# Ledger of designs, part 92: peptides against a protein of PDB entry 1BH9

Target 1, 89 residues: chain A of PDB entry 1BH9
Amino acid sequence: FSEEQLNRYEMYRRSAFPKAAIKRLIQSITGTSVSQNVVIAMSGISKVFVGEVVEEALDVCEKWGEMPPLQPKHMREAVRRLKSKGQIP

## One batch from the design tools (peptide; made by RFdiffusion4, then SolubleMPNN)

Design b2_p24_4_s4 (from b2_p24_4, 14 letters changed)
Fold by OpenDDE base, seed 2:
Structure b2_p24_4_s4 (fold): chain B 89 residues (1-89), chain A 24 residues (1-24)
Amino acid sequence: as target 1 above (89 residues)
Amino acid sequence: EEKEQTLRDYALAEHARAAKAAEA
């Protein structure tokens, strides 16, 4: 792994969705209160999802012969590709 | 934090399995 990859991974590891925000979001959808464990689970799943999208977006960026930082167009294309592969709904 | 990481690992594993299944 390159230093850049390691740094990115470390930043990813340190990143997290605020629990309060996730809780509010879920509750806005469900209309009922949710447990702390549900918030933790959803936060984890969301982080994994974002990680996968970013990974795909980096691949897109590279394939397009472009340099970081990632742009919205890379993210959109990443999502499109992941949907095409059936990796996300 | 350990519990959160475990859940993330689970989610990753499940997603990887789903992706593999979709490719088959």
Scores: peptide ipSAE 0.043, ipTM 0.504, DockQ to the pose 0.074
Fold by OpenDDE base, seed 3:
Structure b2_p24_4_s4 (fold): chain B 89 residues (1-89), chain A 24 residues (1-24)
Amino acid sequence: as target 1 above (89 residues)
Amino acid sequence: EEKEQTLRDYALAEHARAAKAAEA
């Protein structure tokens, strides 16, 4: 990892989805109550997903000769690239 | 919490391997 990547990871690591919000969101979709373990699992998976998208978006930003903050165009391109790589559906 | 960290650690490890492979 580069220094920039390490710094991003530290900030990423400190971020978190509110458990209550995630629980409520899942329940709104499933129509029934969900266990704490499900909330934890889904929160973790979601965070990994967001992290991968953000990292790809930052790479896009750099390759385009631009600088943070990320813009919608970077996010859209990141998602496209990740899909092409088969990393996300 | 523990499960979340495990997933994050796994992702980090995968990214680290990918980065090293790209530099080789």
Scores: peptide ipSAE 0.062, ipTM 0.539, DockQ to the pose 0.070; fails the geometry check
Fold by OpenDDE base, seed 1:
Structure b2_p24_4_s4 (fold): chain B 89 residues (1-89), chain A 24 residues (1-24)
Amino acid sequence: as target 1 above (89 residues)
Amino acid sequence: EEKEQTLRDYALAEHARAAKAAEA
């Protein structure tokens, strides 16, 4: 890993979705109340998902001979590639 | 809790940078 990659990873690890927002979102979909543990689990899964997409998007950006910051086109291509690889549904 | 994890992540990142620098 480069220093930049390590710094990005550090910032990623520090980041988190607001629990209240996740809870409201889940409840809006399920129509029922959810436990704290469900919120934690879903928050974690969501964070992993975002991390994988961003990592792939950075790879796309590099392969296209471009430099950060990431643009919407990189994110869209990342999602497409991850789906093709079967890494995300 | 979040602060502790942040400090751990920082320490790990610094350690990894130092290790990489030593290999170079």
Scores: peptide ipSAE 0.032, ipTM 0.530, DockQ to the pose 0.054
Fold by OpenDDE base, seed 4:
Structure b2_p24_4_s4 (fold): chain B 89 residues (1-89), chain A 24 residues (1-24)
Amino acid sequence: as target 1 above (89 residues)
Amino acid sequence: EEKEQTLRDYALAEHARAAKAAEA
């Protein structure tokens, strides 16, 4: 990994979804209370998902010969590409 | 575990920055 990738990864790893918000969201869907472990797992999965989208968007930005910050068009294209690759539903 | 990994990531990033700075 490049230094830039490591720095980005550090920031990514330091970021997190608020547990309370995730818990509320899950419970709104399931209709029942969820354990702490479920919240942790879902938070992690969500974080990975966002991370993958952002990384793909950065790749899109680069391939289009553009510079950060990411724009909505990069995010949209990233999602499209990830779906086409079967990496996201 | 997440906290531990975060610290490892930080240490790795700092090491990379320090190494690059030393080479410049």
Scores: peptide ipSAE 0.054, ipTM 0.606, DockQ to the pose 0.043

Design b2_p24_5_s1 (from b2_p24_5, 11 letters changed)
Fold by OpenDDE base, seed 5:
Structure b2_p24_5_s1 (fold): chain B 89 residues (1-89), chain A 24 residues (1-24)
Amino acid sequence: as target 1 above (89 residues)
Amino acid sequence: SEELEALQQALAMASELAFESLRK
């Protein structure tokens, strides 16, 4: 892997969703309170999901012959592609 | 490179399983 890829991964690794926000989001969906461990688990899953979307978006950007930074259109296309591949619901 | 690829592959697999579980 390239240094750029490594740096991107490190930025990804260091990033984190605020627990309170994740908790509120989950509870808005489930309609009930959730434990701290559930928040942690969901935070991790969400982080992985975002990472996959970003990677796909970078691939889209490259395939379209465009230069960074990523734009909303890349993210939208990434999600579409991941859905079509069955990688995300 | 290979180590990062392996990690990402493992994470991707985990995420797929997680989404599958959420769909149930």
Scores: peptide ipSAE 0.053, ipTM 0.539, DockQ to the pose 0.067; fails the geometry check
Fold by OpenDDE base, seed 4:
Structure b2_p24_5_s1 (fold): chain B 89 residues (1-89), chain A 24 residues (1-24)
Amino acid sequence: as target 1 above (89 residues)
Amino acid sequence: SEELEALQQALAMASELAFESLRK
């Protein structure tokens, strides 16, 4: 692998939602404090979810005859399609 | 490569939206 490929992989691997922000968001929804493990688990699930949405969004972008980078409209349409397919609530 | 970049961008956008929600 080239250094460039390794760098891209490392950037993806390290990319994540800010832990404090995730914690605050969860607590705002549940109304109670959450543990670090819950935050870590939710962060991981969220990253997987984002990956699934991105995959769909790339498909949307291609079907619309457009080129990356992805735009908000692609993400919004991806979510609609995933809901329609029953892949997300 | 393109998907990886898309993931990074999407994550950034999602994070920004989350921050916006928390600040309101």
Scores: peptide ipSAE 0.061, ipTM 0.577, DockQ to the pose 0.268
Fold by OpenDDE base, seed 2:
Order: C-alpha cells, then sequence, then structure tokens
Structure b2_p24_5_s1 (fold): chain B 89 residues (1-89), chain A 24 residues (1-24)
C-alpha cells in the first residue's frame, strides 16, 4: 500500500450516502415505503458500487497518463469498461 | 493494493448476494 492508496481508502470508508436520501430515492422508484434495513442494505450496496466505479476510473486516469482529480470522462469510461467486463449490467 | 482489491472483491460479491436476496 502507498500512503495515497491508504488515504483514499480511509476517505472512502468514512463516506456514506445520507439515509434519508437513499430512502427517498428507493421509494420514488418502488412507489412504496421501505424498511430501515432495506435502506441500510441499499446504502451499502450503493457505496460498494461507487467504490468499484471510482477504482476503475482511477485505473483509467492512470492508463491515460493523466493526473488527478478524476474527471467525468474517467467515470464514464470506467462505467463503459465495467459493462464490457460484465461487472455491471 | 492486492489486499485492498481482495477486500473490495469480497464486498462486491457480498453486495451482489444481498441484492439478489432483496429481489426475492
Amino acid sequence: as target 1 above (89 residues)
Amino acid sequence: SEELEALQQALAMASELAFESLRK
């Protein structure tokens, strides 16, 4: 591990989606209320998903020979690559 | 970085299983 990698992980670990926002988003899609456990589960899943995309984007940024911070183009390319790999639909 | 990747992979797998359980 480099210090930078560890630092990024710590920032990621501390980050979280607001429960109220997640609940509202889910309910806007399902049209029904959801339990707290569902919100917690979806929050975790979403965090992992974002983490995977960001990690792929970091790889893209590096492979393109570019410097941080990540840009929208890196995120878009990351999603494309993850879809190509079958990691996301 | 390998350890971190392994952790993320495990978490991803767990999240997929969790998502499947929510669908049922």
Scores: peptide ipSAE 0.045, ipTM 0.544, DockQ to the pose 0.063
Fold by OpenDDE base, seed 1:
Structure b2_p24_5_s1 (fold): chain B 89 residues (1-89), chain A 24 residues (1-24)
Amino acid sequence: as target 1 above (89 residues)
Amino acid sequence: SEELEALQQALAMASELAFESLRK
């Protein structure tokens, strides 16, 4: 990793989803209460997912000959490509 | 760093497996 990539990773590492919000979201979907361990696990998976989308979006941005910051069009294309690769549903 | 890249790759594979299990 370059220093720039390390800095991006640190920003990513320091970011986090509010546990209370995640818990409410999961419960609204499952229709029942969930343990704190489930919230932690789902939060971690969600964070990794966001990281993968951002990484793909950066690749899209580069391949399109554009420079950061990322725009919605890069994120949309990233999701499309990840689905095509079978990396996300 | 190579170590950080390896970690990122491992996490990516883990997340893919997680999503695969959710789709089933």
Scores: peptide ipSAE 0.046, ipTM 0.533, DockQ to the pose 0.068

Design b2_p24_5_s2 (from b2_p24_5, 10 letters changed)
Fold by OpenDDE base, seed 3:
Structure b2_p24_5_s2 (fold): chain B 89 residues (1-89), chain A 24 residues (1-24)
Amino acid sequence: as target 1 above (89 residues)
Amino acid sequence: SEELKQLEEALRMAGELAFELLRK
């Protein structure tokens, strides 16, 4: 793999949603306070979700004969494909 | 908790999958 590919993976691995932001988002939806464990769980699930979308987008990019960085069209197509596979609603 | 451990495992699997795809 290229240095660029390794760098992209590292960026994903090191990325994280700020706890405060996640907490506020959940609270805005539920209308009530949430526990720290809920924030942690939702943060992790969200990261997995985003990761899966990005992975699919990278696959789309490759199959279209294009090279990163990802473009909006790749992300949109990734979402469409994941929906068709029943992986996301 | 067991739920959090399952989440950690999911994250690990996602990371490994991402790595495999990026190596293409």
Scores: peptide ipSAE 0.029, ipTM 0.469, DockQ to the pose 0.035
Fold by OpenDDE base, seed 5:
Structure b2_p24_5_s2 (fold): chain B 89 residues (1-89), chain A 24 residues (1-24)
Amino acid sequence: as target 1 above (89 residues)
Amino acid sequence: SEELKQLEEALRMAGELAFELLRK
């Protein structure tokens, strides 16, 4: 991989979803409150998910012959492809 | 499930925002 990809990974590694945001998001979907440990677990899962989607989206962008930055259409297509591959539900 | 789909969509959107921040 490129130096740019490495630098992006470093920034990714340092990034994290705010606990409060994750908690609110889960609760907005489930309709019930969740524990701190659930939020922590989901935060980690979310970060991995985002990483996988972004990586796939970059591949989509390249395969479509387009240049960065990533656009919503790349992210949407990435999700579709990952689902097709069975990498995400 | 629909709930799982909603979660994935929300996370996708969050990922888009995260990417925007990463490139800054």
Scores: peptide ipSAE 0.042, ipTM 0.563, DockQ to the pose 0.105
Fold by OpenDDE base, seed 1:
Structure b2_p24_5_s2 (fold): chain B 89 residues (1-89), chain A 24 residues (1-24)
Amino acid sequence: as target 1 above (89 residues)
Amino acid sequence: SEELKQLEEALRMAGELAFELLRK
């Protein structure tokens, strides 16, 4: 790991989606209210999802012969690759 | 399902936004 990667991981580890925002987002999709535990669970799943995308994006960046920081093009390609692998819908 | 796809897309966008904020 580079110092940059370690710093990024540390920031990721300390980050979290706001509960209120997650609740509103879920409700906008499902059309019904959700419990606090559902919000907590979805928040955790979302964080894992972001982590997996970033990890894949770093791999994309490396395979393209580029160096950090990650750019939107790396993130978009990461999502496409994860979909192809069946890792995300 | 369409709901799951919608959720994935929303989370993708949210993740990208969060990533940008972390880089600041």
Scores: peptide ipSAE 0.024, ipTM 0.505, DockQ to the pose 0.090
Fold by OpenDDE base, seed 2:
Order: C-alpha cells, then structure tokens, then sequence
Structure b2_p24_5_s2 (fold): chain B 89 residues (1-89), chain A 24 residues (1-24)
C-alpha cells in the first residue's frame, strides 16, 4: 500500500453509517419498524456498496489519468460502469 | 486494494448470512 491507499483503507475501515439514520431510511421505505439485526445487516451491505463504488471510482480516476481526490464525475462514471457490469441495479 | 476487497467480501458474506438467519 502507498500511504494514500493505507489512509483510505483505514478511513473506510473506521467508517460506519449511523444506525439511527439507516433505521429511519429503511422504515421510511418499508413502512414498518425494523429490528436491530436488520439495521446491522443493511449497514454492512451499504458499506460494501459504498466501498465498491469508491473502488470503481478510483479506477476511473486512474484510467482518466487524473489524481485524487475523487470528484463527482468519477462517482457518476463508477456507478454507470457498475450498472453496465451488472454489479448494481 | 486487496485488503479493501477482502473487507468488502467479508462484510458482504456477513450481510448475506444475517439475512439468511433473519429468514429462518
């Protein structure tokens, strides 16, 4: 790992979605209360999703010959590519 | 990074397991 890669990994590892926010979001969609386990599961899945998008965005940034930090255009392109690959709906 | 991918995979598997447990 480069120092930047290490720092990014550490930030990702330490990151977490607030449980209350996730719970509220899920409940707003489902219309019913959800358990703590559901919140934990969805938090994990969400973290994976964000990680995959960021990782793809970093690849986009590199392939475009650009340097971090990531910009919205990288994130948008990442999502587009992941959809094309069938990795996200 | 490989470590990042490993973490993502672990979290994905954990999430899938959690959903399986919740469906039982």
Amino acid sequence: as target 1 above (89 residues)
Amino acid sequence: SEELKQLEEALRMAGELAFELLRK
Scores: peptide ipSAE 0.031, ipTM 0.519, DockQ to the pose 0.056

Design b2_p24_5_s3 (from b2_p24_5, 10 letters changed)
Fold by OpenDDE base, seed 4:
Structure b2_p24_5_s3 (fold): chain B 89 residues (1-89), chain A 24 residues (1-24)
Amino acid sequence: as target 1 above (89 residues)
Amino acid sequence: SEELEALKQALEMASELAFELLRR
């Protein structure tokens, strides 16, 4: 790993969605209140999901012969590819 | 729909987080 890659991983590891925001988002979808444990679980799942999308986007960026930072076009293509692979609905 | 809007917000939040991490 380069120092840059390691730093990005450490930042990812330490990052998290705000609990209040996740709670509000889930409740807006479900139409009912959710427990703190549900918020924690969903936050973790969401973080993993973001990580997978970013990983795919980095692969896209590399395959296109481009350098970081990632751009919206890489993210859009990543999502498309993950859908094609059946990794996201 | 409200659900669709919530999904859009989730996508926006996820994207913002992703880009924030990549900019650091």
Scores: peptide ipSAE 0.024, ipTM 0.507, DockQ to the pose 0.063
Fold by OpenDDE base, seed 1:
Structure b2_p24_5_s3 (fold): chain B 89 residues (1-89), chain A 24 residues (1-24)
Amino acid sequence: as target 1 above (89 residues)
Amino acid sequence: SEELEALKQALEMASELAFELLRR
């Protein structure tokens, strides 16, 4: 690991979506209440998803010959590429 | 629709989290 990669990993490991917000979001979509375990599971899945998008965006940034910090254009391209690969719907 | 608004909210939350990870 580079120092930058290690730092990003540590920040990623410590980050999380607020549980209350996730619960409200899920319930707004499903129209019904959800259990604490469902909130935990969905929070984890969402965190992994964000991590994968950021990782792809870093690859985009590098391939474009640019340097961090990431910009919205890198994130948009990352999502496009992940869709093309079938990794996200 | 409420579902569309929920998706927008999810996108906003994900974006905010992503940028927090990059700035820290």
Scores: peptide ipSAE 0.024, ipTM 0.500, DockQ to the pose 0.063
Fold by OpenDDE base, seed 3:
Structure b2_p24_5_s3 (fold): chain B 89 residues (1-89), chain A 24 residues (1-24)
Amino acid sequence: as target 1 above (89 residues)
Amino acid sequence: SEELEALKQALEMASELAFELLRR
């Protein structure tokens, strides 16, 4: 791994979704209260998902001949590409 | 799916966080 990749990974590892926000988000979808375990599980899954999208977005940025930081257009394109690959339903 | 939408919303909610990761 490059130094840049390691740096990004460390930043990613330290990042976290606020539990309260995740809980509210889940509840907005399910329409009911959720347990702490559900919040923890969804937080982890969501973090992995975000990481994968960011990784794809970086690839998009590179392929477009652009430099970080990522822009919304990179994120949108990343999601589109992941969907086309069947990696996101 | 609803699960996908939830994750998408989480991504959007944490957009600033994601962008910070990408600056380095």
Scores: peptide ipSAE 0.042, ipTM 0.547, DockQ to the pose 0.067; fails the geometry check
Fold by OpenDDE base, seed 2:
Structure b2_p24_5_s3 (fold): chain B 89 residues (1-89), chain A 24 residues (1-24)
Amino acid sequence: as target 1 above (89 residues)
Amino acid sequence: SEELEALKQALEMASELAFELLRR
C-alpha cells in the first residue's frame, strides 16, 4: 500500500458514526427506542457497509478511467452495483 | 426497497466522512 492508502486506512479505523445520529436513524426505522448496545452494534455494521461501498466506488472510479478523489457519482454507482449483485437490499 | 432507502440515508450521513478520508 502507498502511504496515502495507509493513512486512509488508519483514519477509517479510527473513525466512527456519531451515536446520536445512528440512534435516530434506527428509531426512525423501527419506530421504537433502542438500547446503547444496539446502537453500538449497528454503528459497527454501518461502518462495514460504508467501507464496502467505498471499496466498490473506488473500483467504479478505476473502471471509468478516472482518478481519485471519489465523487458522488462513484458512490451512487457503487450502491447501484452492490444492489444488482444482491450485496445490499 | 425500504431497507435500501434506510441504507441510502446512512450513506448520505457518512458521505462527508468518506470524502474526507479519500482526500487524504
Scores: peptide ipSAE 0.040, ipTM 0.539, DockQ to the pose 0.052

Design b2_p24_5_s4 (from b2_p24_5, 11 letters changed)
Fold by OpenDDE base, seed 5:
Structure b2_p24_5_s4 (fold): chain B 89 residues (1-89), chain A 24 residues (1-24)
Amino acid sequence: as target 1 above (89 residues)
Amino acid sequence: SEELEALQQALEMAGKLAFELLRQ
């Protein structure tokens, strides 16, 4: 693999949602405070989820005969397809 | 915890998938 590919992978690996934002989001849903470990867990789950949506969106882009970068229409269609497959609620 | 370790493993798997998607 090229150095450029490794760099892109490293950027993905290092990417994360801000803990404060995740904490606030969870608290807005649950109506109560959450521990740091819950925030860490949810951050990881969210990253995996985003990865799955992006993977599906790339498939959509390819099936539509289009080229990257991904556009909002690809992401919307990806979510629709994942819902239809029962992979997301 | 065991749960957090499992989540880290899932993240690592997602990372490998992302790497494969990025390879060219």
Scores: peptide ipSAE 0.024, ipTM 0.495, DockQ to the pose 0.036
Fold by OpenDDE base, seed 2:
Structure b2_p24_5_s4 (fold): chain B 89 residues (1-89), chain A 24 residues (1-24)
Amino acid sequence: as target 1 above (89 residues)
Amino acid sequence: SEELEALQQALEMAGKLAFELLRQ
């Protein structure tokens, strides 16, 4: 593996939504305060979800015969496909 | 908790998959 590939993976691995933002979002939906563990859990779920969307978007990009980087159109199509598959509501 | 452990495992799995995609 190249240093560049390792760096990209490390950046992904270290990426996360800010806890404060996740907390605010949850609280805006539930109307009540949430624990730190709930924030951690939702942060994890969110990262998995984003990962799945990115994976689907890469597949879309390839199937369209296009090269990276991913564009908004790939992400939008990925979401539509995942909805069609019942992977997301 | 079991739930948090499951989420961590899912994240690790997703990370490995992402790495495989990135190296292509």
Scores: peptide ipSAE 0.024, ipTM 0.488, DockQ to the pose 0.036
Fold by OpenDDE base, seed 3:
Structure b2_p24_5_s4 (fold): chain B 89 residues (1-89), chain A 24 residues (1-24)
Amino acid sequence: as target 1 above (89 residues)
Amino acid sequence: SEELEALQQALEMAGKLAFELLRQ
C-alpha cells in the first residue's frame, strides 16, 4: 500500500456526518424525534453506503481511463451501476 | 448493544475494503 492509499483510508476512517445534521434529516423524514442510538446507527450505515458508492466511482474512473480525484460524472455513473446491480433502489 | 457493535464491525470491514481498493 502506498502512502496515498493510507492517507485516503485514514481520512475515510475519521470522516463522519455531523450528528445534528443526521438527526435533522431523519426527523424530516419520520416526522418524529429520534434517539441518539438511531442517529449513530444511521450515521454508520450512511458512511458504509457512501464508501460503497465511492468504491464504485473509483472503478468507473479506472474503466474510463481517468485518474482521481473523482468527479461528479464518476459519482453519477457509480450510482447508475449500483442500481443496475440491484445494490441500491 | 449487540446491534451497535455489529455496526461498528461492519464499518471496520468497509474501511478495510476501501483501503485495499483505493488507487495510488
Scores: peptide ipSAE 0.025, ipTM 0.492, DockQ to the pose 0.036; fails the geometry check
Fold by OpenDDE base, seed 1:
Structure b2_p24_5_s4 (fold): chain B 89 residues (1-89), chain A 24 residues (1-24)
Amino acid sequence: as target 1 above (89 residues)
Amino acid sequence: SEELEALQQALEMAGKLAFELLRQ
């Protein structure tokens, strides 16, 4: 693996959503307060979701014969493809 | 708890995804 690949992995590994924002979002949906553990669980699931979108976007970028950084068009196409594959609703 | 189990499963999935991202 190249240094760049390792750096991308490290950035992904360390990425996270702000807990307060996730908590507020969940509570706005459920109508009730949620525990810290629920926030952690949902944060993890959200990270996986975003990761899958990014992975698909990188694949789109490559298939289009383009190179990173990712652009909005790659992200939009990624979401569309994942929906068509049934990987996301 | 179910939430903790979901987190563990999500982290496992994230690990696999991270590998895929790394090889790109």
Scores: peptide ipSAE 0.025, ipTM 0.500, DockQ to the pose 0.036

Design b2_p24_6_s1 (from b2_p24_6, 13 letters changed)
Fold by OpenDDE base, seed 4:
Structure b2_p24_6_s1 (fold): chain B 89 residues (1-89), chain A 24 residues (1-24)
Amino acid sequence: as target 1 above (89 residues)
Amino acid sequence: SEELEALRQALEMASKLAFELLRK
């Protein structure tokens, strides 16, 4: 990994979704209240998901011979590729 | 680094498992 990649990972590692926002989102989907442990678990899963999408998008950007910052087209292609690989539903 | 890649792979596998559970 390059120094730039390590720096991006450190920023990613230190980031987190606000618990209140995650709780509201889950409850809007389930239609019922959820425990703190559910929020923690879903927050972790979501963080990993976002990391994988961004990683794939960066790979797409590089393979297309383009440079950062990432654009919507990179994100769309990343999601498509991850679905085809069975990494996301 | 190799350690960072190993961690990424572990997290990726865990994420995939989580998505499978959520689909049920």
Scores: peptide ipSAE 0.026, ipTM 0.492, DockQ to the pose 0.067
Fold by OpenDDE base, seed 1:
Structure b2_p24_6_s1 (fold): chain B 89 residues (1-89), chain A 24 residues (1-24)
Amino acid sequence: as target 1 above (89 residues)
Amino acid sequence: SEELEALRQALEMASKLAFELLRK
């Protein structure tokens, strides 16, 4: 890893979705209350997804000969690529 | 910092997509 990559990883590692927001979202879908552990699990899954999208977006940015900060076009392309790879639905 | 803000913005955009996925 470069220093930049390591720094990005550290920031990603420290980031998290607000538990209350995740809980409300899940409950709006399931129609019932959910446990703390369910919120933790879903938060983790969501974080992994976000991380994969950002990683792919950075790759897109680089392949296009551009530099961060990432733009919406990089994120949209990243999602398209990940779908093509079958990594996300 | 500028780098931190850039990452924050990217994560914010990605998080919105994550929520959309979760709502499916």
Scores: peptide ipSAE 0.031, ipTM 0.515, DockQ to the pose 0.702
Fold by OpenDDE base, seed 3:
Structure b2_p24_6_s1 (fold): chain B 89 residues (1-89), chain A 24 residues (1-24)
Amino acid sequence: as target 1 above (89 residues)
Amino acid sequence: SEELEALRQALEMASKLAFELLRK
């Protein structure tokens, strides 16, 4: 990878969803309190999911002969494609 | 835990692949 790619990778790696926000979101869905371990697990899963969507969006961008940064249209198409592949419900 | 470590590995793999596709 180039230096620029490594830098972006490290920035993504160090990013995180706020625990409090994740906790509230889960609780709003489940209707009950959740443990810290659940928050940690869901945070990790969510980050992986976001990463996979971004990966697909970058592929869409390339397939369309366009250059970053990603635009909403790339993200929408990425989600559509992942749904068609059964990777997203 | 092993599960959390697996998630970390998946994240790392996905990240590397994403940036490879970026080619920048």
Scores: peptide ipSAE 0.026, ipTM 0.495, DockQ to the pose 0.039
Fold by OpenDDE base, seed 5:
Structure b2_p24_6_s1 (fold): chain B 89 residues (1-89), chain A 24 residues (1-24)
Amino acid sequence: as target 1 above (89 residues)
Amino acid sequence: SEELEALRQALEMASKLAFELLRK
């Protein structure tokens, strides 16, 4: 791993979705109360998903010869590419 | 680096958006 990857990981690691908000979101979808462990699991999965999309978007931005910050077009293209690779549904 | 800063900003934006959507 490079220093850049390590630094990126640290910032990624320190980021988090609000636990209460995730709980509300899940419950709005399931229609029932969810346990703390479910919230933790879903929060982790969501964080991984967002991380993968953002990383792909950064790659898109670089490949397009553009500079940060990321724009919606980079995020949309990232999702498209990840779907085509079969990494996300 | 610029890439790291971009990642930080993107995550921050995503979190803010999540808050806004969930408050509505």
Scores: peptide ipSAE 0.038, ipTM 0.515, DockQ to the pose 0.244

